# Peptides against a protein of PDB entry 3QIS, part 86

Target 1, 334 residues: chain A of PDB entry 3QIS
Amino acid sequence: PSLELSRREFVFENVKFRQLQKEKFQISNNGQVPCHFSFIPKLNDSQYCKPWLRAEPFEGYLEPNETVDISLDVYVSKDSVTILNSGEDKIEDILVLHLDRGKDYFLTISGNYLPSCFGTSLEALCRMKRPIREVPVTKLIDLEEDSFLEKEKSLLQMVPLDEGASERPLQVPKEIWLLVDHLFKYACHQEDLFQTPGMQEELQQIIDCLDTSIPETIPGSNHSVAEALLIFLEALPEPVICYELYQRCLDSAYDPRICRQVISQLPRCHRNVFRYLMAFLRELLKFSEYNSVNANMIATLFTSLLLRPPPNLMARQTPSDRQRAIQFLLGFLL

## One batch from the design tools (peptide; made by RFdiffusion4, then SolubleMPNN)

Design b2_p13_6_s1 (from b2_p13_6, 5 letters changed)
Fold by OpenDDE base, seed 5:
Parts: structure tokens; C-alpha cells; sequence
Structure b2_p13_6_s1 (fold): chain B 334 residues (1-334), chain A 13 residues (1-13)
């Protein structure tokens, strides 16, 4: 069996979080026998491609002189955004197109990624006074390493930060402050807030705006700004309630005094963001007659974002654990 | 108020 490929090199320029890019190529059976093709893993890989890449179709049959179009889809989700922001991973891959009883064909994938404040740690963002696209990539790595070390020191209740050498961090990320500022000013009376989805084009404009500027006004509808806040919280590498406190939140869910003690043990940035968001959500609940927002809806929605199970426990979450997690948040909304 | 708290959280922006 033999194939002809129209292209073998693919370049994806300016790849962004949640922005789909597509490149297409043709494969043709230039042999005299039917052939089966498939994308196969490299020797040390479990998958035929990186998590941000997909081939469609990934397998198939070709009759003699038949041609099929293959799409290569690049999409950076919440699962790949953090490792691309830090430069730990890159828009680089090699695909192996295998032909049954034939040869392998190698496809080269390359490109560049544009960093996002989405998928960046709360600790790094609190140190970032400028938009992420203005920050040199080398300085982003240093900010993430320093953020990890300070989080660890904060959890250990070690010595007060030496007042002298590092710029004082923000109390909350500017990106969260800008989203909440818009929602507080313009969305308190918005009917079906957090219930109506945003527009995908407006969500991309909001993400690009927060990555590149400090705007006076966020573009898009109140629904798109509200959904952008949810996407931001979902994309965090570590949730607003750190994974190490997850079980203690569930165990304390029916004691409001213990719940407040658990939150007091969060790292400073996480604790500030949690208190800030809970204060904002309690403010929105005063306008429930206008915005149709109630405490049970908000607790149910934000629980999956703020209080995520650790990755090793995610597959084992019970309905009882979910109800305890909701009850934990209700104690801060009521 | 929430407005006062929100204003205090903007510093230093």
C-alpha cells in the first residue's frame, strides 16, 4: 500500500486560549490495493497527539485512487492552557500517519502560543500589575516559581515577608477586579444573569481585552462578562479553594464557624479572592427580584468552580460530597 | 458597603 500527502508541514500562528484553528490536507491512495490508515502514538507516548491537537478523521479506509480530506484542529482548553502559559509545553508536535502493512508518514506541527491571564495562578496574577501580553515570558516563569514558593511559605505560616525587596502584590488579580467591577456597575439588574450563556465572539473579545489591556469598560453583553468570570475561575490551575483544603470544606459544611476557620487557612491571594467573590455574590442576591439570581442557584454554579475535588479524587465524587460542597458555599451566601 | 470593599480592593491598581 502507498499514500500521497498534499502537505506534511503545518504552522499554527498566534494560537490563543479557546480559539479554534484548523488546517486541512489531502491523502490519496496512489497504490493498486485498498489501504487502512491511522494516526498512531510515538514509541513513548500514550496518545497519537498532544491534548491541544486533534486529527479528523484519525483513521479510515481508502480504495485505489480514493482521496480523503483530513482536518488538523488546534484548540487550547483549560487542560492545556497552564502548561502553555508557563512555556513548559509549546505548539510543537509530530504526528505519525501509519499505513497498515505499509510505511509511516510523519507530519510536523509547529507554531506560537500567546499567553493568557486565563489558566495563570492567582499568586502570579497578584504580582502582575501589567497585562500578561506586556510581561516577558522569562518574567512569567520567574513569577510562577516565586508564586509557588510564597504559597508554600504562606501555608506553613512562616515568617512575615521581608518588607524590603519585592513589589507589594495586588490584593486580588486585576482581571477578577475588572470583571466584578463591570458586573457590579451594569449587571445587578440583568435578568437571567449567570443563566443565559454569553456569545462566543464576545467571550474571545473579553479574553483578548484582559490579556492585552487594562480597559475602563469590558466589551460585550453582561451575559458574556458573567460567563467570562466563570471561565476564568474554571481555568485556574488551582481553584480559589486550594485542593489541600477540599476535604476539610466538606467535613465542615454544616458548621459555619469551622467553615470560616478553613477559609482563614487559605493562602493570602486565594483567601482575598474568595472573600471578594462571596461579598459580590451576596450583593447580587439583594437584586434577586430583577436578576432572577438565588442563593441555591449561585451555590450550585460556583461550587464546581471554587471547590473542585483534587484530580486524584475527581472520579470518586459522590452526590453526598457535591451536596456538602454546595452547603459549604451556602454558609457564605446567606 | 460592597462598593467600599470593592474600592479598597482596587489599590494599588
Amino acid sequence: as target 1 above (334 residues)
Amino acid sequence: SFADFHATMSQPL
Scores: peptide ipSAE 0.560, ipTM 0.937, DockQ to the pose 0.579
Fold by OpenDDE base, seed 2:
Structure b2_p13_6_s1 (fold): chain B 334 residues (1-334), chain A 13 residues (1-13)
Amino acid sequence: as target 1 above (334 residues)
Amino acid sequence: SFADFHATMSQPL
């Protein structure tokens, strides 16, 4: 069997978080026999492609002189965003298009990723006074390394941050502050806030806006801004309540005194963000007659975002654990 | 107020 490929080199320029890009190519059976094609893993790979890449179709049959269109889809989800932000992974791959009893065809995938504040650590973002797209990639790496070291120090000792006035971290990421500022100013009376989904186009505009600027106003509906806050919290590599404290939150869920003690053990940035969000959400609850927001809805929604089970426990979360996690947050909303 | 707290959290923007 033999194939002709219309293209073998693909460049995905300016790949962004949650923005789907598609490149198409044709494969034609220029042989005299039917052929089965499939994308196959390289030696030592478990998958035929990286997590942010997909081929559609990834397999099929071609009769002689038959042609099929294959879509190469690049999509950076919450599961790939962090490793692309750090430069641990890149928009580079090699796909192996295999023919049964034939030869392999290599496809080269290349491109560039544009870093996002989504999927970046709270510690790194607290050090970023400018939009992430203004920060040199070399400095992003340094900020992530420094953020890890400061998280570790903050867990071991309340070391006073060196008061070098230029290097003082933000109390909370500017991105979360801007989202909350907008919601506080414009969304307190928004009917069905956090219950109505945003628009995907508006969400992309909000993400791009936060990655590239410090806007006076966030674009899009209050629903899109509210959903962008949820997406931001979901995309965090480390949740607002660090994984190390997850079990202690569940164990303390019915003791408001112990709950506050557990939160006091969070790294400074995480603790600030938690307290800030809880203060904002308590403010929204005062407008429940207008926005239809209640404490149980908010606690249920934000629990999965703020108090995520560690990856090793995710498959083992019981309904009791979920209820304890909700109860833990309720103690900060009421 | 939340407004006062929010304003304190803007520093240093």
Scores: peptide ipSAE 0.562, ipTM 0.937, DockQ to the pose 0.609
Fold by OpenDDE base, seed 3:
Structure b2_p13_6_s1 (fold): chain B 334 residues (1-334), chain A 13 residues (1-13)
Amino acid sequence: as target 1 above (334 residues)
Amino acid sequence: SFADFHATMSQPL
């Protein structure tokens, strides 16, 4: 069997978080026999591609002189955004299109990723006074290293050295502040806030806006701005409540005093963001007659974002653990 | 108020 490929080199320029890109090519059976094709893993890989790449179809049959279109889909989810932001991974891959009893055809995937504040750590974002797209890549690496050291110092209750007033971290990420500022100013009376989905185009505009600017006003509807806050919290490499405190939050869920003590042990940035979000959500609850927001709905929604199980426990989360996690957040909303 | 707290969170520590 043999195939003819219309293209073997693919370039995905300016790849962004949650923005689907597609490149298409044709494969043709130029042989005299039916053939089965499949994308196969390389010798050291478990998957035929990186997590941000997909082929559709990834396998199939071709009759003699048959042609099929294959789509190469690049999509950066929450699962790939952090490693692409840090430059640990890149928009580069090699696909192996295998032909049963035939040849291997190599496809080269290349491109560039544009960093996002989505999927960046709270510690790095607190050090980032400018939009992420204005920050040199070299300085992004330094900010990730510094963020780790700051987290450790905060956990050890070490007083920060007298860093110059220019080097002082933000109390909360500017991106969270901008989203909350918009919601507080314009969305307190928004009917069905956090219940109505945003528009996908508006979500992309909000992400691009936060990555590239410090706007006076976030673009899009209140629903899109509200959903952008949820997406931001979901995309964090470490949740607002650090994984090391997850079990202690569940264990303390019915003791409001212990709950507050657990939160006091968070890293500075995480603790500030948690207290800030809880204060904002308590403010929204005062407008429940207008926005249809109640404490149980908010606690249920934000629990999955703020109090995520560690990756090793995620598959084992019981209904009781979920209820304890919700109860933990309720103690800060009521 | 939340407004006062929000205003304080806009500043570096």
Scores: peptide ipSAE 0.552, ipTM 0.927, DockQ to the pose 0.907
Fold by OpenDDE base, seed 1:
Formats: C-alpha cells, structure tokens, sequence
Structure b2_p13_6_s1 (fold): chain B 334 residues (1-334), chain A 13 residues (1-13)
C-alpha cells in the first residue's frame, strides 16, 4: 500500500490560549489495494501527538483512489497553557502517519505560541507590572524561577529579603484586579451573573486584552467578564489555595477559626488573591436580589477553582471531600 | 468598604 499526502509541513503562527487553529491536508490511496492509516506514537511516547494537537480523523480506511481530508487542530487548553507560557513546551511536533503493511509518513508541526497571563502563576503575575506580551520571554523564565524561590521562602517562613533593590510586587495580579474592578463596577446588578455563559468571541477578546494591555475597561458582556475570571482561576498552574493546604482545608471545613489559620499559611500572593476574591464575592452577595447570586452557588462554583484536589488525589475525591471543600469556602462568604 | 479594599489592592498599579 502507498499514500500520497498533499502536504507534510504545517506552521501554526501566533497560537493563543483557547484559540482553535486548523490546518487541513489530503491523503490519497495511490496504491492498488485498500489501506488502513493511523497516527501512531513515536518511540517512547504514549500519544501520537502533544496535548495541544489533534488529528481528525486519526485513523481510517482508504479504497484505491480514495482521498480523505485530515484536519490538524491546534488548541491550547488549561492543560497545556502553563508549559507553553514557560517555554518548557513549544508549538513543535512530529506526527507519524502509519500505513498498515506500508510506510511511515512524517508530518512536521511547527509554529509559535504567544504567552498568556492565563496559566501563569500568581507569583509571576504579581511581579509583572506590564502586560505579559510586553515581557521578554527570557524575563518570563526569570520571573517564574524567582517566583518559585519566593514561594518556597514564604512557605519556609524565611524573613523577607530586604525590600531594597527589587521593585515591590503587586498585592494581586493586575489581571485579577481588572476583572474584579469591571465586575464590581458594572456587574453587581447583572441578572444570572456566573450562571449565564459568556460568548466565546468575547472571552477571546478579554484574554487578548489582558495579555496585551492594561485597559480602562474590559471588553464584552458582564457574563463574559465573569466567565473570564473563572477561566483565569481554572487555568492557574497552582490553585489560589495551594495543593499543600488542600487536605487541611477539608479537615478544618467546619471550624472557621482553623480555616482562617490555614489561609494565613498561604504564600503572600495566594493569600492576597484569596482574601481579595472572598471580599469581592461577599460584596456581590449583597446584590443577590438583582444578580441571583447566592452563597451556596458561589461556594459550589468557586470550590472547584480555588480548592482543587492535588493531581494525585483527583481520582480519589469523594462526595464528602467535595462537600467539605464547599463548606470551607462558605465560611468565608457568610 | 470593599471599594476601599479594592482601591488599596491596586497599588502599585
């Protein structure tokens, strides 16, 4: 069996968080026998492609002289955004199109990723006074390394190094502040806030706006701005409540005093963001008659974002653990 | 107020 491929090299320029890109090519059976094709893992890979890439169809049959269109879909989710922001991963892959009893055909995937404030650590963002797209990639790496070291020092309760030479970090990321500023000013009376989904186009505009500028106003509907805050919190590499404190939050869920003690042990940036968000959400709850927002809904929604189980415990999360996590947040909303 | 807290959290923006 043999195949003809219309294209073997694919370039995905300016790949962005949550923006789907598609490239298509044709495969044709130029042989005399039916053939089965499949994308196969390379040696030592578990998957035929990186998590941000998909082929559709990834397998199939072709009769002699049959042609099929294959779509290569590039989509950076929350699962790939952090490693692409850091430059640990890149928009580069090699796909192996295998032909049963035939040859392997190699496809080269290349391109560039544009960094996002979505999927960037709270510590790094607290050091970014400018939009992430204005920050040189080399400086992003340095900011992540320095942020990791500061998180560790904060957890070890080491005395803050003298404030003398480094610019004072933000108390909260500007991106969170801008989202909350918009919601506080314009969305407190928004019916069905956090219950109505945003528009995908508006979400992309909000992401691009936060990545490239410090806007006076966030574009889009209040629903899109509200959902952008949820997406931001979901995309964090480390949740607002660090994984190290997850179990202690569950264990303390019914003791408001212990809950406050657990939160006091968060790294400075995480603790500030947590307190800031809880203060905002308590303010939003005063407008429940207008926005239909209640403490149970908010606690349920934000629990999955702020108090995520560590990856090793995700598969073991019980309904009881989820209820404790909700109860933990309720103690800060009421 | 939340407004005062929010304004305080903007620094050094």
Amino acid sequence: as target 1 above (334 residues)
Amino acid sequence: SFADFHATMSQPL
Scores: peptide ipSAE 0.551, ipTM 0.932, DockQ to the pose 0.639

Design b2_p13_6_s2 (from b2_p13_6, 4 letters changed)
Fold by OpenDDE base, seed 4:
Structure b2_p13_6_s2 (fold): chain B 334 residues (1-334), chain A 13 residues (1-13)
Amino acid sequence: as target 1 above (334 residues)
Amino acid sequence: SFAEFHATMSLPE
């Protein structure tokens, strides 16, 4: 069997977080026999492509002289955003289109990724006074490495923040502050806040706005701004409550005193963000008659974002663990 | 108030 491919080189320019890009090509059976095609893993890979790439269809049958369109879809989710922001991964891949009893055809994927404040660590963002798109990639790498080292130093209680010559980090990321500022000013009376989904176009505008500017006003509906805050928290590489404290939060869930002690052990930026968000959410709950927001809904929603199980435990989270996590957060909302 | 707390968390001018 043999195939003709209309294209073998694909370039995805300006790939952004949550923005789907599609490139299409045709494969044609120019042989005299039916053929089965499939995208196959390379010798050392478990998957035929990187997590941000998909082929559709990824397999199929072609009769003689049959042609099929294949879509190559590039989509950076929360699962790929962090490694692309750091430059650990890149918009580069090689796909192997295999024919049963035939040849392999190689497809080259290339492009560029535009960094996002979504999927960037709280530590790095607290050091980032300018929009992420204004920060040189080299400096982003340095900020992430430095942020990791300072998180470790902060956890070890070793170094007083030398209040000296380095620019003081922000108390909270500007992106969180801007989202909360908008919601506090304009969304406290918004019916069904955090219950109604935002618009995808507005979410993209909000992400682009936060990545490129420090706006006076965030574009989009209150629902889109609220969802953008949820997406931001979900995309954090390290959740607002660090993974190291997850089990202690569950164990303390029914003791408000121990819960506060656990939160006090968070790194400074994480602790500030947690306290800031809890203060905002308690303020929002005062408007429950207008916004239909209640403590149980908010605790249920934000627990999955703020108090994520460590990756090794995600598959093992029990309903009891989830209820304890919700109870932990309720102790800060009530 | 939350407004006062929010103002204390504001971006430096």
Scores: peptide ipSAE 0.574, ipTM 0.951, DockQ to the pose 0.516
Fold by OpenDDE base, seed 1:
Structure b2_p13_6_s2 (fold): chain B 334 residues (1-334), chain A 13 residues (1-13)
Amino acid sequence: as target 1 above (334 residues)
Amino acid sequence: SFAEFHATMSLPE
């Protein structure tokens, strides 16, 4: 069996969070026998491609002189955004197109990723006074390393950093502040807020806006701005309530005093964001007659975002654990 | 108020 490929090199320029890019190529059976093709893992890989890449179809049959179009889809989800922001991963891959009883054909994937404030840590964003696209990649790495060290020091209750020579971190990320500012000013009376989905085009504009500027106004509908806040919280590498406190939140869910003590143990940035969001959501609940927002809906929605189970426990989450997590948040909304 | 709290967290100029 033999294949002819129309292209073997693919370049994905300016890859962004949640923006699908597609490149297509053709494969043709130039042999005399039917052939089966498949994308196969490289040695030591579990998957034929990185999580942000997909081939469609990834396998198939070709009759002699048959041609099929294959789409290479690049999509950076919440699962890949953090490692691409840090430069731990890159828009580079090699695909192995295997022909049964035939040859392997190598496809080279390359490109560049544009960093996003989505998928960046709260600690790094609190140190980032400018839009992420204005920050040199080298400085992003340093900000992440420094942010990790600060989180660890904060958890260890070590001496407050000397207020000296380093610029004081923001109390909350500017991106969260801008989203909440917009929602507070313009969305308190928005019917079905957090219940109606945003527009995908508007969501992309909001993401691009927050990545590239400090706008006076966020573009898009109130629904898109509200969903952008949800996407932001979902894309955090660590949830607003750090994984190490997850079980303690569940255990304290029915004791409002203990719940407040648990929150007090969060790293400064996480604690500030949590308190800020809870204050905003309590304000939003005053407008329930207009926005149809109630405490149970908000607690249910934000629980999955703010109080995520650690990855090792995710598969073991019980309905009881979910109810405790909801109850924990309710104690801050009521 | 939330407005006062929000203002205390304002972005640096």
Scores: peptide ipSAE 0.576, ipTM 0.952, DockQ to the pose 0.479
Fold by OpenDDE base, seed 2:
Structure b2_p13_6_s2 (fold): chain B 334 residues (1-334), chain A 13 residues (1-13)
Amino acid sequence: as target 1 above (334 residues)
Amino acid sequence: SFAEFHATMSLPE
């Protein structure tokens, strides 16, 4: 069997978080026999492609002189955003299009990723006074390394960060502040806030806006701005409540005094973000007659975002654990 | 108030 490929080199320029890109090519059976094609893993790989890449179809049959269009889809989800932001992974891959009893055809995938504040650590973002797209990639790496070291120091020793005026971290990420500022100013009376989904186009505009600027106003509906805050919290590599404190939050869920002590042990930026969000959400709850927001809804929604089970426990979360996690947050909303 | 708290966390100029 033999295939002809219309293209073998693919370049995905300016790949962004949650922005789907598609490149198409044709494969044709220029042989005299039917053939089966499939994308196969390289030696030592478990998958035929990286997590941010997909081929559609990834397998099929071609009769002689038949042609099929294959879509190469690049999509950076929350699962790939952090490793692409750090430069640990890149928009580079090699696909092996295997022909049964035939040849292997290699496809080269290349491109560039544009870093996002989504999927970046709270520690790194607290050090970023400018939009992430203005920060040199070399400095992003340094900020992540420094952020890890400061997290570890903050867990081991509640040493005040040296108040060197020029390098003082933000109390909260500017991106969270901007989202909350908008919601506080314009969304307190928004009916069905956090209950109505945003528009995907507006979400992309909000993400791009936060990655590239410090806007006076966030574009899009209040629903899109509210959902962007949820997406931001979901995309965090380390949740607002660090994984190390997850079990202690569950154990303390019915003791408000212990709950406050657990939160006091968070790294400074995480603790600030938690307190800031809880203060905002308590303010939002005062407008429940207008926005239909209640403490149980908010606690249920934000629990999955703020108090995520560690990856090793995710598959074992009981309904009781979820209820304890909700109760933990309720103690900060009421 | 939340407004006062929010203002204490204001962005750098």
Scores: peptide ipSAE 0.574, ipTM 0.952, DockQ to the pose 0.475
Fold by OpenDDE base, seed 5:
Structure b2_p13_6_s2 (fold): chain B 334 residues (1-334), chain A 13 residues (1-13)
Amino acid sequence: as target 1 above (334 residues)
Amino acid sequence: SFAEFHATMSLPE
C-alpha cells in the first residue's frame, strides 16, 4: 500500500486559549490495493498527539485512487492552558500516519502560543501588576516558581515575608477585579445573569482584552462578562479553594464556624479571592427580583468552580459530596 | 458595603 500526502508541515501562528485553529491536507491512495490508515502513538507515548491537537478523521479506509481530507485542529482548553502559559509545553508535535502493512508518514506540527491570564495561578496573577502579554516569558516562569514557594510557606505558617525585596502582591488578581467591577456596575439588574450563555466572539474579545490591557470597560454583553468569570475560575490550575482543603470543606459543610476556620487556612490570595467573590455574590442576591439569581442556583453553579475535588478523587465524587459542597458555599451566601 | 470593600481592593494607579 502507498499514500500521497498534499502537505506534511503545519504551522499554527498565535495560538490562544479557547481559539480553535484548523489546517487541512489531503491523503490519496496512489496504490492498487485498498488501504487502512491511522494516526499512531510515537514510541513511549500513550496518545497519537498532544492534548491540544486532534486529527479528523484519525483513521479510515481508502479504495484505490480515493482521496480524503484530514483536518488538524488545534484547541487549547483548560487542560493544556497552564503548561503552555509556563512554557513547559509548546506548540510542537510530530504525528505518525501509519498505513496498515505499509510505511509511516511523519507530519510536523509547529507554531507559537500567546500566554493568557486564564490558566495562570492566583499567586502569580497577584504579583502581575501589568497585563500578562507585557510580562517577559522568563519572568512568568520566575513568578510561578516564587508563587509555589510562597503558597507552601503560607500553608506551613512560616515566618512573615522579608519586608525588603519583593513588591507587595495585589489583594486579588486585576483580572478578577475588572470582571467583578463590570458586573457590579452594569449587571446587578441583568435578567437571567449567569443563566444565559455569552457569545463566543465576545468571550474571545474579553479574554484578549484582559491578556493585553487594563481596560476602563470590558467589551461585550453582561452575559459574556459573567461567563468569562466562570471560565476564568474553571481554568485556574489550583481552584479558589485549594485541593488540600477540599475534604475539610465537605466535613464542615453543616457547621458555619468550622467553614470559616477552614477558609482562614487558605493562602492569602486564595482567601482574598474567596471572600471577595462571596461578598460580590451576596450583593447580586439583593437584586434577585431583577436578575433572577437565587442562593441555590449560585451555590450550585459556583461549587463546581470554587470547590473542585482533587484530580485523584474526581472520578469518585458522590451525590452526597456534591450536596455537602453546595451546603458549604450556601453558608457564605445566606 | 460591597462598594466600600471593592474600593479597598482597587487596582494600583
Scores: peptide ipSAE 0.575, ipTM 0.952, DockQ to the pose 0.466

